# Ledger of designs, part 10: peptides against a protein of PDB entry 6FBK

Target 1, 90 residues: chain A of PDB entry 6FBK
Amino acid sequence: EDTGVRVELAEEDHGRKSTIALRLWVEDPKKLKGKPKDNGAIEFTFDLEKETPDEVAQEMIESGFFHESDVKIVAKSIRDRVALIQWRRE

## One batch from the design tools (peptide; made by RFdiffusion4, then SolubleMPNN)

Design b1_p10_7_s4 (from b1_p10_7, 4 letters changed)
Fold by OpenDDE base, seed 3:
Structure b1_p10_7_s4 (fold): chain B 90 residues (1-90), chain A 10 residues (1-10)
Amino acid sequence: as target 1 above (90 residues)
Amino acid sequence: MKKVFKVTPL
């Protein structure tokens, strides 16, 4: 399902470590309930063992990137990409 | 500490 939020690997994944580098940006703003504060790409690391999409999305909102009403759509975007990366590692 | 987010142009 298209969330309007795109997430991609920011660095090559060799499948050796539990951390990955991600890049997230809004591709279709009309899918969001609130207006994003920034129009750039957000780069961050994601620890596959210690972090969760929901908690990372919440931190993005606390940092002012998204409205609190969009926490689930942002979390889903991260979750979906992480799942694809993990499936590729198998 | 707080998670680090780096913003770059599209």
Scores: peptide ipSAE 0.746, ipTM 0.929, DockQ to the pose 0.934
Fold by OpenDDE base, seed 2:
Structure b1_p10_7_s4 (fold): chain B 90 residues (1-90), chain A 10 residues (1-10)
Amino acid sequence: as target 1 above (90 residues)
Amino acid sequence: MKKVFKVTPL
């Protein structure tokens, strides 16, 4: 349930665009299997219609931010936040 | 293409 990874809106969401700006960072590294590359927040856009949490998480792994063993925990963090945002839009 | 990720200090 608690992934130790936090995801928040990087800017206000007016519910008008299919894309949102997100910020992701590690709050509890003990929850991860690998050691994250950076200690900062990762900012990125997320297309609600075209992208998936799993694919974005995989892109983060390929970019070297997280170990491959943590792809699912990162994806879950993104998925959970995206779901909340979409629910708030409705 | 490669997705853009920007890292900022906490």
Scores: peptide ipSAE 0.747, ipTM 0.929, DockQ to the pose 0.928
Fold by OpenDDE base, seed 4:
Structure b1_p10_7_s4 (fold): chain B 90 residues (1-90), chain A 10 residues (1-10)
Amino acid sequence: as target 1 above (90 residues)
Amino acid sequence: MKKVFKVTPL
């Protein structure tokens, strides 16, 4: 399902590292229950072996980027993109 | 350590 949150690779993935660079931003704010603090893109690394979408999303909420009510939407957005990246690495 | 997030304008 379309979360309204877009997540893309910030750097080309060569499939050699356990970490990837991601960029996340709100494409459709109507999909969110709260209003995001910023209207920019959030760039971060994601460790495919050590981190989880839920934990990263929670840290984004704690950092004030999103309302707590949208943690699952943000997590799903990250999860969906990470899954695609991992599938491409096969 | 706390995760680092970088914000850039769209």
Scores: peptide ipSAE 0.747, ipTM 0.929, DockQ to the pose 0.951
Fold by OpenDDE base, seed 1:
Structure b1_p10_7_s4 (fold): chain B 90 residues (1-90), chain A 10 residues (1-10)
Amino acid sequence: as target 1 above (90 residues)
Amino acid sequence: MKKVFKVTPL
């Protein structure tokens, strides 16, 4: 499903670390219930062993990037990309 | 510790 939120690797993944660098941005704001405050790409690290998409998405909401009602959409976007990265590592 | 988020232009 197209969430309207894009998530890509911010750095090349060599498959050696449990931490990856990600870049997230809104591609289609009409698919979100709230209006994103910033019009940029959010760069962050994601620990494949210690963090979850839901927890990271919640942190983004608390930081003011997204409306609370969009937490699940953001979490799904992160989850989907992380899954692809993990599958590619196999 | 709060997670760090860096914003960059599109």
Scores: peptide ipSAE 0.745, ipTM 0.929, DockQ to the pose 0.938

Design b1_p10_8_s1 (from b1_p10_8, 4 letters changed)
Fold by OpenDDE base, seed 3:
Parts: C-alpha cells; sequence; structure tokens
Structure b1_p10_8_s1 (fold): chain B 90 residues (1-90), chain A 10 residues (1-10)
C-alpha cells in the first residue's frame, strides 16, 4: 500500500551490522492528514534489533515533522522498508 | 533525543 511517504537506505547494506542509515521524505502529501514540513529528506539511523518503526515515527511527531494523526502512516512506511531490508538479508 | 538530519530539496 502506498503511504505517500518514501523510505530508502542512505548507505549500501552489506548485511553485516544491525544499524542502518535511512532516508525518509514525503512523496505524495495528499496521503497525509496533516501539513508536513517541506523538507528534502530526513536521515536517521535505525537499529534492526532494538528499535521499532512505531517508536521512530512517534519521535518524528515529537520533533514536529508530522502531525500526530499521521503517526501510523509514517510508521508503516518505515516498517515496509525495514521488512524489505530484512528479507534481502535472508 | 533521536538525531534527525534534515536535508534540503534538490
Amino acid sequence: as target 1 above (90 residues)
Amino acid sequence: MRKFVVLPKP
């Protein structure tokens, strides 16, 4: 499902470390309920073993990047990318 | 607090 939020690796993944660098940006603002900031992208690290997409999404809300009503759509976008990365590592 | 690096639009 298209969330309107895109998430990609900000580095090459060799499948050797649990931490990865991700890049997130709004691709289709119509999918969001709030009015996101007009950023190019947001980069951050994600620990595949210790962190969850929902927690990271909540931290983005607290940082003011997205409206609270969009926390689940942001979390889903991160989850979908993380799942894909983990699948490729198998 | 998590570090977020904001990048400018191309």
Scores: peptide ipSAE 0.718, ipTM 0.930, DockQ to the pose 0.795
Fold by OpenDDE base, seed 2:
Structure b1_p10_8_s1 (fold): chain B 90 residues (1-90), chain A 10 residues (1-10)
Amino acid sequence: as target 1 above (90 residues)
Amino acid sequence: MRKFVVLPKP
């Protein structure tokens, strides 16, 4: 499923640490229920062992980047990328 | 609070 939200690694992943740098941005705002801020990519770190896509997405909502109605789609976008990263590490 | 760095839009 294309969420309209893209998430990519902001750094090269050597699979050495549990924390990774990610960049997230909206490619297709029509996929979102709310109207997100028209910004560039949002860069942040994510701990593969301690954090979850849902809590990070919630923090983005609290920061005003997305509407609360889009928390799940944002979380899914993060989850999908994180899953790919973890699968590639194996 | 989580740190989010907003990069400029191209």
Scores: peptide ipSAE 0.717, ipTM 0.929, DockQ to the pose 0.798
Fold by OpenDDE base, seed 4:
Order: sequence, then C-alpha cells, then structure tokens
Structure b1_p10_8_s1 (fold): chain B 90 residues (1-90), chain A 10 residues (1-10)
Amino acid sequence: as target 1 above (90 residues)
Amino acid sequence: MRKFVVLPKP
C-alpha cells in the first residue's frame, strides 16, 4: 500500500547493529487524514529489537509532526521499511 | 523522550 509517507535508511546498513538510522517524510499529503507539519524530513534511530513502529509513530504524534488520526498510516510506513531492512539482513 | 532531527524542506 502507498501510505504517502516515505521511510528510508539515513545510513548504509551493514547488518551489524540492532539500531538503524531512518529518515521519514511525506510524499503525498493527500493520503493523510490530518495536515502534517511542513517539514523536509525527520531523522531518527530505531532499535530493531526493542522498539515498534507503533510506538515511534505515537511519539511522532506527541511531538506534533502528525495528527493522531494518522498514527496508523505513519506506523505502517515505518513497519514496511523496517520489514524490508530485516528481510535484507537475512 | 525520543530524539527527532528535523531536516529543512527541500
């Protein structure tokens, strides 16, 4: 599914660390129910073993980057990218 | 509290 939210690695992943750097930004705001802040991209670290996309998405909401109505779509965007990264690590 | 680094809009 196209969430309109893009998530990419902010660094090269050598598959050695449990923590990765991610970059998230809105490509298609029409896919969102609320109006996100007009930022370029949000960079953050994600612990593949300890954290969940839903928790990170919720923290983004709490930080004011997205409306609460879009927590699920943001979480899905993160989840989908994380899954791809984990699959690549196999 | 999570650290988010906001980059400028391109």
Scores: peptide ipSAE 0.716, ipTM 0.929, DockQ to the pose 0.799
Fold by OpenDDE base, seed 1:
Structure b1_p10_8_s1 (fold): chain B 90 residues (1-90), chain A 10 residues (1-10)
Amino acid sequence: as target 1 above (90 residues)
Amino acid sequence: MRKFVVLPKP
């Protein structure tokens, strides 16, 4: 599913550590229910062993990047990218 | 609080 939110690696993943750097930005704002801040991209670390996409999405809402109504779509965008990264590590 | 680095929009 195309969430309208894009998530990419902010650095090369050599599969050596559990923490990765991600970059997230809105590609199609009409797919969101609320109006997000018009940022370029948001960079953050994600611990593949300890953290969940839903937790990170909630923290983005709390930081004011997205409306609370979009927490699940943001979480899904992170989840889908994280899954791909984990699959590539196998 | 989680650190978010906001990059400028090109």
Scores: peptide ipSAE 0.718, ipTM 0.929, DockQ to the pose 0.753

Design b1_p10_8_s3 (from b1_p10_8, 3 letters changed)
Fold by OpenDDE base, seed 1:
Structure b1_p10_8_s3 (fold): chain B 90 residues (1-90), chain A 10 residues (1-10)
Amino acid sequence: as target 1 above (90 residues)
Amino acid sequence: MREFRVLPKP
Protein backbone atom coordinates (compact mmCIF):
# COMPACT_ATOMS: atom_id res chain seq x y z
CA GLU B 1 0.00 0.00 0.00
CA ASP B 2 1.19 3.49 -0.91
CA THR B 3 1.22 5.40 2.37
CA GLY B 4 2.19 8.70 0.78
CA VAL B 5 5.19 8.74 3.10
CA ARG B 6 8.58 7.84 1.71
CA VAL B 7 11.46 6.37 3.69
CA GLU B 8 14.94 5.89 2.27
CA LEU B 9 18.43 5.13 3.49
CA ALA B 10 20.41 8.26 4.30
CA GLU B 11 23.65 6.29 4.01
CA GLU B 12 24.95 3.28 2.17
CA ASP B 13 24.05 0.05 3.94
CA HIS B 14 26.97 -2.35 4.07
CA GLY B 15 25.02 -4.73 6.29
CA ARG B 16 27.65 -4.51 9.00
CA LYS B 17 25.85 -2.72 11.82
CA SER B 18 22.37 -2.85 13.31
CA THR B 19 21.99 0.94 13.27
CA ILE B 20 21.07 2.65 10.01
CA ALA B 21 20.37 6.24 9.01
CA LEU B 22 16.97 6.91 7.43
CA ARG B 23 15.26 9.87 5.77
CA LEU B 24 11.49 10.24 5.84
CA TRP B 25 9.29 12.75 4.03
CA VAL B 26 5.74 13.20 2.77
CA GLU B 27 5.20 12.64 -0.94
CA ASP B 28 1.41 12.67 -0.96
CA PRO B 29 -0.18 14.59 1.93
CA LYS B 30 -3.64 13.48 0.76
CA LYS B 31 -2.88 10.03 2.15
CA LEU B 32 -2.63 11.47 5.64
CA LYS B 33 -5.57 12.38 7.85
CA GLY B 34 -3.83 15.20 9.64
CA LYS B 35 -1.82 18.11 8.31
CA PRO B 36 1.88 17.30 8.63
CA LYS B 37 4.57 19.94 8.80
CA ASP B 38 5.62 21.01 5.34
CA ASN B 39 9.33 20.47 5.69
CA GLY B 40 12.07 18.54 3.96
CA ALA B 41 13.23 15.07 4.87
CA ILE B 42 13.48 14.06 8.49
CA GLU B 43 16.74 12.24 9.13
CA PHE B 44 17.15 9.84 12.04
CA THR B 45 18.93 6.68 13.13
CA PHE B 46 17.14 3.38 13.57
CA ASP B 47 18.42 0.30 15.39
CA LEU B 48 17.20 -2.73 13.45
CA GLU B 49 17.53 -4.96 16.50
CA LYS B 50 16.33 -2.75 19.34
CA GLU B 51 13.76 -0.30 17.99
CA THR B 52 10.31 -0.63 16.42
CA PRO B 53 8.64 1.42 13.67
CA ASP B 54 5.66 2.08 15.94
CA GLU B 55 7.82 3.56 18.67
CA VAL B 56 9.69 5.81 16.25
CA ALA B 57 6.44 6.93 14.62
CA GLN B 58 5.07 7.84 18.04
CA GLU B 59 8.18 9.88 18.77
CA MET B 60 7.67 11.76 15.51
CA ILE B 61 4.13 12.64 16.58
CA GLU B 62 5.41 13.79 19.95
CA SER B 63 7.95 15.98 18.16
CA GLY B 64 5.11 17.57 16.19
CA PHE B 65 5.90 16.25 12.72
CA PHE B 66 2.60 14.43 12.26
CA HIS B 67 -0.87 14.32 13.76
CA GLU B 68 -1.55 11.48 16.18
CA SER B 69 -4.20 10.13 13.81
CA ASP B 70 -1.45 9.26 11.33
CA VAL B 71 0.77 7.21 13.63
CA LYS B 72 -0.20 3.96 11.90
CA ILE B 73 0.57 5.29 8.43
CA VAL B 74 3.94 6.65 9.51
CA ALA B 75 4.79 3.44 11.34
CA LYS B 76 3.88 1.36 8.28
CA SER B 77 6.11 3.50 6.07
CA ILE B 78 9.07 2.91 8.35
CA ARG B 79 8.23 -0.77 8.77
CA ASP B 80 8.05 -1.41 5.04
CA ARG B 81 11.44 0.19 4.41
CA VAL B 82 13.04 -1.56 7.37
CA ALA B 83 11.69 -4.91 6.19
CA LEU B 84 13.09 -4.30 2.71
CA ILE B 85 16.51 -3.44 4.14
CA GLN B 86 16.50 -6.57 6.29
CA TRP B 87 15.44 -8.75 3.36
CA ARG B 88 18.26 -7.37 1.22
CA ARG B 89 20.75 -8.20 3.95
CA GLU B 90 19.82 -11.91 3.69
CA MET A 1 14.11 12.34 23.39
CA ARG A 2 14.98 11.01 19.94
CA GLU A 3 17.12 13.24 17.76
CA PHE A 4 15.52 14.26 14.49
CA ARG A 5 17.40 16.28 11.91
CA VAL A 6 15.13 18.27 9.61
CA LEU A 7 16.61 18.91 6.19
CA PRO A 8 15.50 21.92 4.16
CA LYS A 9 13.16 21.32 1.25
CA PRO A 10 14.92 21.28 -2.13
Scores: peptide ipSAE 0.734, ipTM 0.931, DockQ to the pose 0.779
Fold by OpenDDE base, seed 4:
Structure b1_p10_8_s3 (fold): chain B 90 residues (1-90), chain A 10 residues (1-10)
Amino acid sequence: as target 1 above (90 residues)
Amino acid sequence: MREFRVLPKP
């Protein structure tokens, strides 16, 4: 599913640590129900062992980056990238 | 509170 939200590594992953740096940005705003802020990208760290995409997405809503109705689409975008990273590590 | 670094739009 194309969520319209893109997530990629902000750094090279050597598979040595549980924490990774990610960048997230809106590629297709039409896929979102709310109107996101016009940012280039949002960079943040994600702990593969302790954190969940849903929790991070909720924190983004609380910070005002996305409307609450888009929490699941944002979470899915993060989840899909995290899964891909884990598949490459294992 | 989680830190989010906002980068400028190209």
Scores: peptide ipSAE 0.733, ipTM 0.931, DockQ to the pose 0.800
Fold by OpenDDE base, seed 3:
Structure b1_p10_8_s3 (fold): chain B 90 residues (1-90), chain A 10 residues (1-10)
Amino acid sequence: as target 1 above (90 residues)
Amino acid sequence: MREFRVLPKP
């Protein structure tokens, strides 16, 4: 499913580190219920072993990047990318 | 609080 939110690696993944750098940005704002800030890409570190997409999504809402109504769609976007990265490592 | 770096919009 296309969430309208894109998440990509901000660095090359060699599959050896537990932490990765990600970039997240809105491609289709119509897919979101709220009106996110008109920002560029948001870059952040994600620990594949310790952190969860839901936690990161909540922190983005707290920071004011997205409306609380869109927490699940943001979390899904991160989850889908993380899963893809993990599958490529195996 | 998590650190978020906002990059310039192209």
Scores: peptide ipSAE 0.734, ipTM 0.932, DockQ to the pose 0.809
Fold by OpenDDE base, seed 2:
Structure b1_p10_8_s3 (fold): chain B 90 residues (1-90), chain A 10 residues (1-10)
Amino acid sequence: as target 1 above (90 residues)
Amino acid sequence: MREFRVLPKP
């Protein structure tokens, strides 16, 4: 499902590290319940073995990037990309 | 606290 939030790799993934760099941005703000900050892409690292999309999304909320009501949609966006990356590594 | 690098909009 189109979440309106896009997540992509910010670096080439060689499948060697458990930590990856991701880039996230709002592509369609009308898909969100709240009004996110009008920023460009947000880059961050994600540990495939220790971290969860939900926790990262929550931290984005706390940082003020998104409204609390959109935590799940943001988490889903991250999860979907992470899953794809993991599937490609197998 | 997680670090987030905000890039400028194109």
Scores: peptide ipSAE 0.734, ipTM 0.931, DockQ to the pose 0.806

## One batch from the design tools (peptide; made by RFdiffusion4, then SolubleMPNN)

Design b1_p11_2_s3 (from b1_p11_2, 6 letters changed)
Fold by OpenDDE base, seed 3:
Structure b1_p11_2_s3 (fold): chain B 90 residues (1-90), chain A 11 residues (1-11)
Amino acid sequence: as target 1 above (90 residues)
Amino acid sequence: RAPRVFRVSPL
């Protein structure tokens, strides 16, 4: 499913660290119920062993980047990218 | 916990 939110690696992943750098931005705002705060790319680090897409999405909501009604779609976009990265590491 | 660091950059 296309969430309208794009997530990519902000740096090359060599598969050696449990932490990765991600970049997230809205590609199709019509897929979201609320209006995003910014039109730029949000960069952040994600610990594959300690953090979850849901928690990070919640923190983005708390920071005002997205409306609370879009927390699940944001979490899904992060989860889907993280899954792809982990599959590539195998 | 401590606030997460988010950095916003132009597309």
Scores: peptide ipSAE 0.756, ipTM 0.931, DockQ to the pose 0.877
Fold by OpenDDE base, seed 1:
Structure b1_p11_2_s3 (fold): chain B 90 residues (1-90), chain A 11 residues (1-11)
Amino acid sequence: as target 1 above (90 residues)
Amino acid sequence: RAPRVFRVSPL
């Protein structure tokens, strides 16, 4: 399902380390319940072994990027990209 | 936990 939130690698993944650089931004704001405070690309590092999409999404809400009601849709967008990256590494 | 670092860049 299209969450309206896009997540991409911010740097090339050679599959050598557990951490990856990601970029996340809103493509379709009408799919969110709240209105994001900005429309830029959020860059962050994600540890494939230690971190979870839900935890990172919660931290984004705490940082004020998204409304708390959108935590699940944000988490799903991260999860979907992470899963894809994991699958491509295998 | 320490606050996560987020960098915002223009699209």
Scores: peptide ipSAE 0.756, ipTM 0.931, DockQ to the pose 0.870
Fold by OpenDDE base, seed 4:
Structure b1_p11_2_s3 (fold): chain B 90 residues (1-90), chain A 11 residues (1-11)
Amino acid sequence: as target 1 above (90 residues)
Amino acid sequence: RAPRVFRVSPL
């Protein structure tokens, strides 16, 4: 499902590290229940072994990037991209 | 837990 939130690799993934650099931004704000506080791209690292999309999404909400009602859609966006990256590593 | 580092840049 199109979440309206786009997540991409912020750097080339050589499949050697458990940590990847991601960039996340709102592509279609109509898909969100709340209004994002920022209009930029959010860059962060994600540990494939230690972290979960839900926890990272929660941290984004706590940081004020998104409304709490959109935590699941943000988490899904991260999860879907992470899955693609992991599939490419296989 | 320590706060996560987020870097924001213009689109």
Scores: peptide ipSAE 0.756, ipTM 0.931, DockQ to the pose 0.879
Fold by OpenDDE base, seed 5:
Structure b1_p11_2_s3 (fold): chain B 90 residues (1-90), chain A 11 residues (1-11)
Amino acid sequence: as target 1 above (90 residues)
Amino acid sequence: RAPRVFRVSPL
């Protein structure tokens, strides 16, 4: 399912570290219930072994980037990208 | 937990 939120690697992944750099932005705002704080790309580090998409999404909400009602859609976008990255590492 | 660092950049 298209969440309207895109997540991509912010740097090349050599599959050596459990940490990856990600970039997240809204591609289709109509998919969101609330209006995002900014119209830029949010860059952050994600630990594949210690962190979860839901936790990171919640932190984005707390930081004011997204409305609380959109936490699940944001989490899904991160989860989907993380899964792809992990599959590529196999 | 310490606040997560987020950097916002233009698209």
Scores: peptide ipSAE 0.756, ipTM 0.931, DockQ to the pose 0.882

Design b1_p11_2_s4 (from b1_p11_2, 5 letters changed)
Fold by OpenDDE base, seed 5:
Structure b1_p11_2_s4 (fold): chain B 90 residues (1-90), chain A 11 residues (1-11)
Amino acid sequence: as target 1 above (90 residues)
Amino acid sequence: RPPRVFRVTPL
């Protein structure tokens, strides 16, 4: 499923660290229920061992980037990218 | 937990 939210690596992943740098932005705003605060790319670190996509998505909402009704779609976009990164590390 | 750091950059 295409969430309309794109997530990419903000740095080259050498597969050594549990922490990765990610960049997230809205590619198709029509797929969101609310209107995002900004139209820029959000950069953040993600700990593959300690953090979850749902927690990070919730923090983005608490920071005002997205409407609370879009927490699951944001979380899914992060989850999907993280899964791909983990699969590439295998 | 401390607030997460987010950096916003232009597309």
Scores: peptide ipSAE 0.774, ipTM 0.942, DockQ to the pose 0.887
Fold by OpenDDE base, seed 3:
Structure b1_p11_2_s4 (fold): chain B 90 residues (1-90), chain A 11 residues (1-11)
Amino acid sequence: as target 1 above (90 residues)
Amino acid sequence: RPPRVFRVTPL
């Protein structure tokens, strides 16, 4: 399912660390209910063992990047990318 | 916990 939010690795993943660098940005703003504050790419680290997509998405809302009504769609975009990364590590 | 670090860069 296309959330309109894209998430990619900000660095090459060799499958050696539990922490990865991600980059997130809006490709289709029509998929979101609110208007994103920034139009750039948001870079952040994600711990595959300790953190969850939902908590990171909530932190983005608290920082003002997205409207609270879009927290679930943002979390889904992160979750889907993280799952792909983990599957490639198998 | 401390605020998460987010870095914004141009597309």
Scores: peptide ipSAE 0.774, ipTM 0.942, DockQ to the pose 0.858
Fold by OpenDDE base, seed 1:
Structure b1_p11_2_s4 (fold): chain B 90 residues (1-90), chain A 11 residues (1-11)
Amino acid sequence: as target 1 above (90 residues)
Amino acid sequence: RPPRVFRVTPL
């Protein structure tokens, strides 16, 4: 499903590190229940072995980037991208 | 744990 939230690699992934750099931004704000804090791209690292999309999404909420009601849609966007990256590594 | 580092860049 199109979450309206885009997540892309912020760096080339050669499949060597467990940590990757991601960039997340809202492409279709109408898909969100709340209004995002701002309209920029959020760049962050994600540990493929230790972290989960839900936890990272929650941290984004706590940081004020998104409304709490959108935690799951944000988490899904991260999860979907992470899955693709992991599949590509195998 | 310590707060996650987020960097915001213009679209």
Scores: peptide ipSAE 0.774, ipTM 0.942, DockQ to the pose 0.887
Fold by OpenDDE base, seed 4:
Structure b1_p11_2_s4 (fold): chain B 90 residues (1-90), chain A 11 residues (1-11)
Amino acid sequence: as target 1 above (90 residues)
Amino acid sequence: RPPRVFRVTPL
């Protein structure tokens, strides 16, 4: 399902590291309840073995990028991309 | 734990 939030790899994934670099940005702000802090691409690292999409999304809210009401939609966007990356690694 | 590092760049 289209969350209006796009998440892509910020680097080539060779399947060697547990940590990956991701880039996240808003494609359709109308799908969010709150107004995002800015309209840029947010880059961050994600540990496939130690971190969860929900916790990373919560950290984004606490940093002021998104409204607390949008934590689940942001988390889903990250989860969907992470799942795809993991499937391709198999 | 320390705050997560986020880098914001223009689209």
Scores: peptide ipSAE 0.772, ipTM 0.942, DockQ to the pose 0.881

Design b1_p11_3_s1 (from b1_p11_3, 3 letters changed)
Fold by OpenDDE base, seed 5:
Structure b1_p11_3_s1 (fold): chain B 90 residues (1-90), chain A 11 residues (1-11)
Amino acid sequence: as target 1 above (90 residues)
Amino acid sequence: MRKHEFKVLPL
């Protein structure tokens, strides 16, 4: 499902470490219930062993990047990208 | 979990 939020690797992944750099931005704001903070993209590290998409999304909401009503869609966008990265590593 | 540092890139 197209969440309207795009998440991509911000660095080359060689599958050697549990931490990856991600870049997230809104591609289709119409898919969001609220209006996100106006920014080009958000870069952050994600630990594949210690972190979850839901908690990272919640941190983004608490930081004011997205409205609370969009926490699940943001989490899904991160989850979907992480899943693809994990599948490519296998 | 550790709190994330979010780097905001310009439009």
Scores: peptide ipSAE 0.674, ipTM 0.900, DockQ to the pose 0.877
Fold by OpenDDE base, seed 4:
Structure b1_p11_3_s1 (fold): chain B 90 residues (1-90), chain A 11 residues (1-11)
Amino acid sequence: as target 1 above (90 residues)
Amino acid sequence: MRKHEFKVLPL
């Protein structure tokens, strides 16, 4: 499903380390319940072994990037990209 | 203290 939130690798993934750099931004704000901050993108590291999309999304909410009601849609966008990255590593 | 550092890129 199109979440309106896009997540891409911010670096080339050589499949050698458990951490990856991701870039997240809003493509379609109408898909969100709240009004996100007016940012071009948010870059951050994600540990494939230790972290979960839900917890990272929650931290983004607490940082004020998104409304609390949009935590699941943000988490899904991260999860979907992470899944693709892991599938490519296999 | 946050777990992650979020780098905000310009528009």
Scores: peptide ipSAE 0.675, ipTM 0.898, DockQ to the pose 0.697
Fold by OpenDDE base, seed 1:
Structure b1_p11_3_s1 (fold): chain B 90 residues (1-90), chain A 11 residues (1-11)
Amino acid sequence: as target 1 above (90 residues)
Amino acid sequence: MRKHEFKVLPL
């Protein structure tokens, strides 16, 4: 499913740390229920062992980056990228 | 209190 939200690595992943730097931005705003704030991208660290996409997405909502109705789609975007990164580490 | 630091990049 194309969420309209893109998530990419903000750094090269050498597969050594449990934490990774990610960059997230809206590619297709029509896929979102609400209108997100106009930002270029959001960079953040994600701990593969301690954190979940849903919790991070909820924190983004609390920070005002996205509408509360879009928490699931944002979480999915993070989840999909994280899963891909973990797969490549195998 | 936020657990993560979000760095906002320019457009």
Scores: peptide ipSAE 0.671, ipTM 0.897, DockQ to the pose 0.718
Fold by OpenDDE base, seed 3:
Structure b1_p11_3_s1 (fold): chain B 90 residues (1-90), chain A 11 residues (1-11)
Amino acid sequence: as target 1 above (90 residues)
Amino acid sequence: MRKHEFKVLPL
């Protein structure tokens, strides 16, 4: 599903570390209910063993990047990318 | 765990 939010690796993944660098940005704001901040991209680390997409998304909401109603959409965008990364590591 | 930093990149 196209969430309107894009998430990409900010570094090359060699499949050896549990922590990866991700970059997230809004590609289609029409897919979101709220009006996110006007920024280029959000870069952050994600621990594949300790963190969940839902928790990271919630922190982004609390930081004011997105409206609370869009937490699930943001979480899904992160989840989908993380899943893809995990699948490629297999 | 709580995120330590969200780095905002320019457009």
Scores: peptide ipSAE 0.675, ipTM 0.901, DockQ to the pose 0.804

Design b1_p11_3_s2 (from b1_p11_3, 5 letters changed)
Fold by OpenDDE base, seed 1:
Structure b1_p11_3_s2 (fold): chain B 90 residues (1-90), chain A 11 residues (1-11)
Amino acid sequence: as target 1 above (90 residues)
Amino acid sequence: MRKREFRVLPL
């Protein structure tokens, strides 16, 4: 499912660290219920072992990047990319 | 909890 939110690695992943850098941005704002704050890419670190997409998405909401109604779609976007990264490491 | 660091970069 296309969330309209894109998530990519902000660094090359050599599969050696549990923490990775990600970039998240809106490709299709029509997929979101609210209007995103910024027109740029949000860069952040993600611990593959300790953190969850839902937690990070919630923190983005609290920081004002997205409307609270979009927490699940943002979380899904992160989850989908994280899954791909983990599958590629195997 | 400490606030998570987010960095906004232009596309």
Scores: peptide ipSAE 0.745, ipTM 0.914, DockQ to the pose 0.740
Fold by OpenDDE base, seed 2:
Structure b1_p11_3_s2 (fold): chain B 90 residues (1-90), chain A 11 residues (1-11)
Amino acid sequence: as target 1 above (90 residues)
Amino acid sequence: MRKREFRVLPL
């Protein structure tokens, strides 16, 4: 399902380290229940071995980027990209 | 635990 939230690598992934840089932004705000505060791309690091999409999504909520009602859709967008990255590494 | 760093970039 298209979440309306796009997540991409912010760097080239050589598949060597567990930590990657990601960039997340809203492409279709109508897919979200709330209104995101910023109209920019959020760049952050993600540890493929230690962290979860749900944790990062929750931290984005706490930072004020998204409404609580959208935590799962944000987490899904991160999860889907992380899965693709992991599949490409194998 | 340190607060996660988020960097906002213009689209």
Scores: peptide ipSAE 0.746, ipTM 0.913, DockQ to the pose 0.766
Fold by OpenDDE base, seed 4:
Structure b1_p11_3_s2 (fold): chain B 90 residues (1-90), chain A 11 residues (1-11)
Amino acid sequence: as target 1 above (90 residues)
Amino acid sequence: MRKREFRVLPL
């Protein structure tokens, strides 16, 4: 499903590091229950071996980027991108 | 939770 939230690599992935840089932004705010903090792209690092999409999404909520009711939507967006990245590495 | 670094960039 289209979450209305887009996640892309912020750097070229050479498949050597467990940590990658991601960029996340809202393409369709109507898909969210709350209003996002701003209309920018959020850049952050993600450890493919140690971290989970749900954990990172929760941290985004705590930072005030999204409403708590949208944590699962944000987490899914990250999860879907991470899955694609891991598939390409195999 | 430990504070994660987030960087906001203009679209």
Scores: peptide ipSAE 0.744, ipTM 0.915, DockQ to the pose 0.770
Fold by OpenDDE base, seed 3:
Structure b1_p11_3_s2 (fold): chain B 90 residues (1-90), chain A 11 residues (1-11)
Amino acid sequence: as target 1 above (90 residues)
Amino acid sequence: MRKREFRVLPL
């Protein structure tokens, strides 16, 4: 399902390290219940072995990027991209 | 809780 939130690699992935750099931004704000405060791409690191999409999404809400009602859709967008990255590494 | 670093870039 299209979450309206796009997540991409901020670096080339050679599949050699557990930490990756990601960028996340809103493409379709109509898919969200709340209104994002920023109109930019959020860049962050993600540890494939130690972190979860739900944790990162919650941290984004706490930082004020998204409304609490959108935590699951944000988490899903991260999860979907992470899954693709992991599948490409196999 | 460690504060996660978020960097905001223009689209």
Scores: peptide ipSAE 0.746, ipTM 0.914, DockQ to the pose 0.792

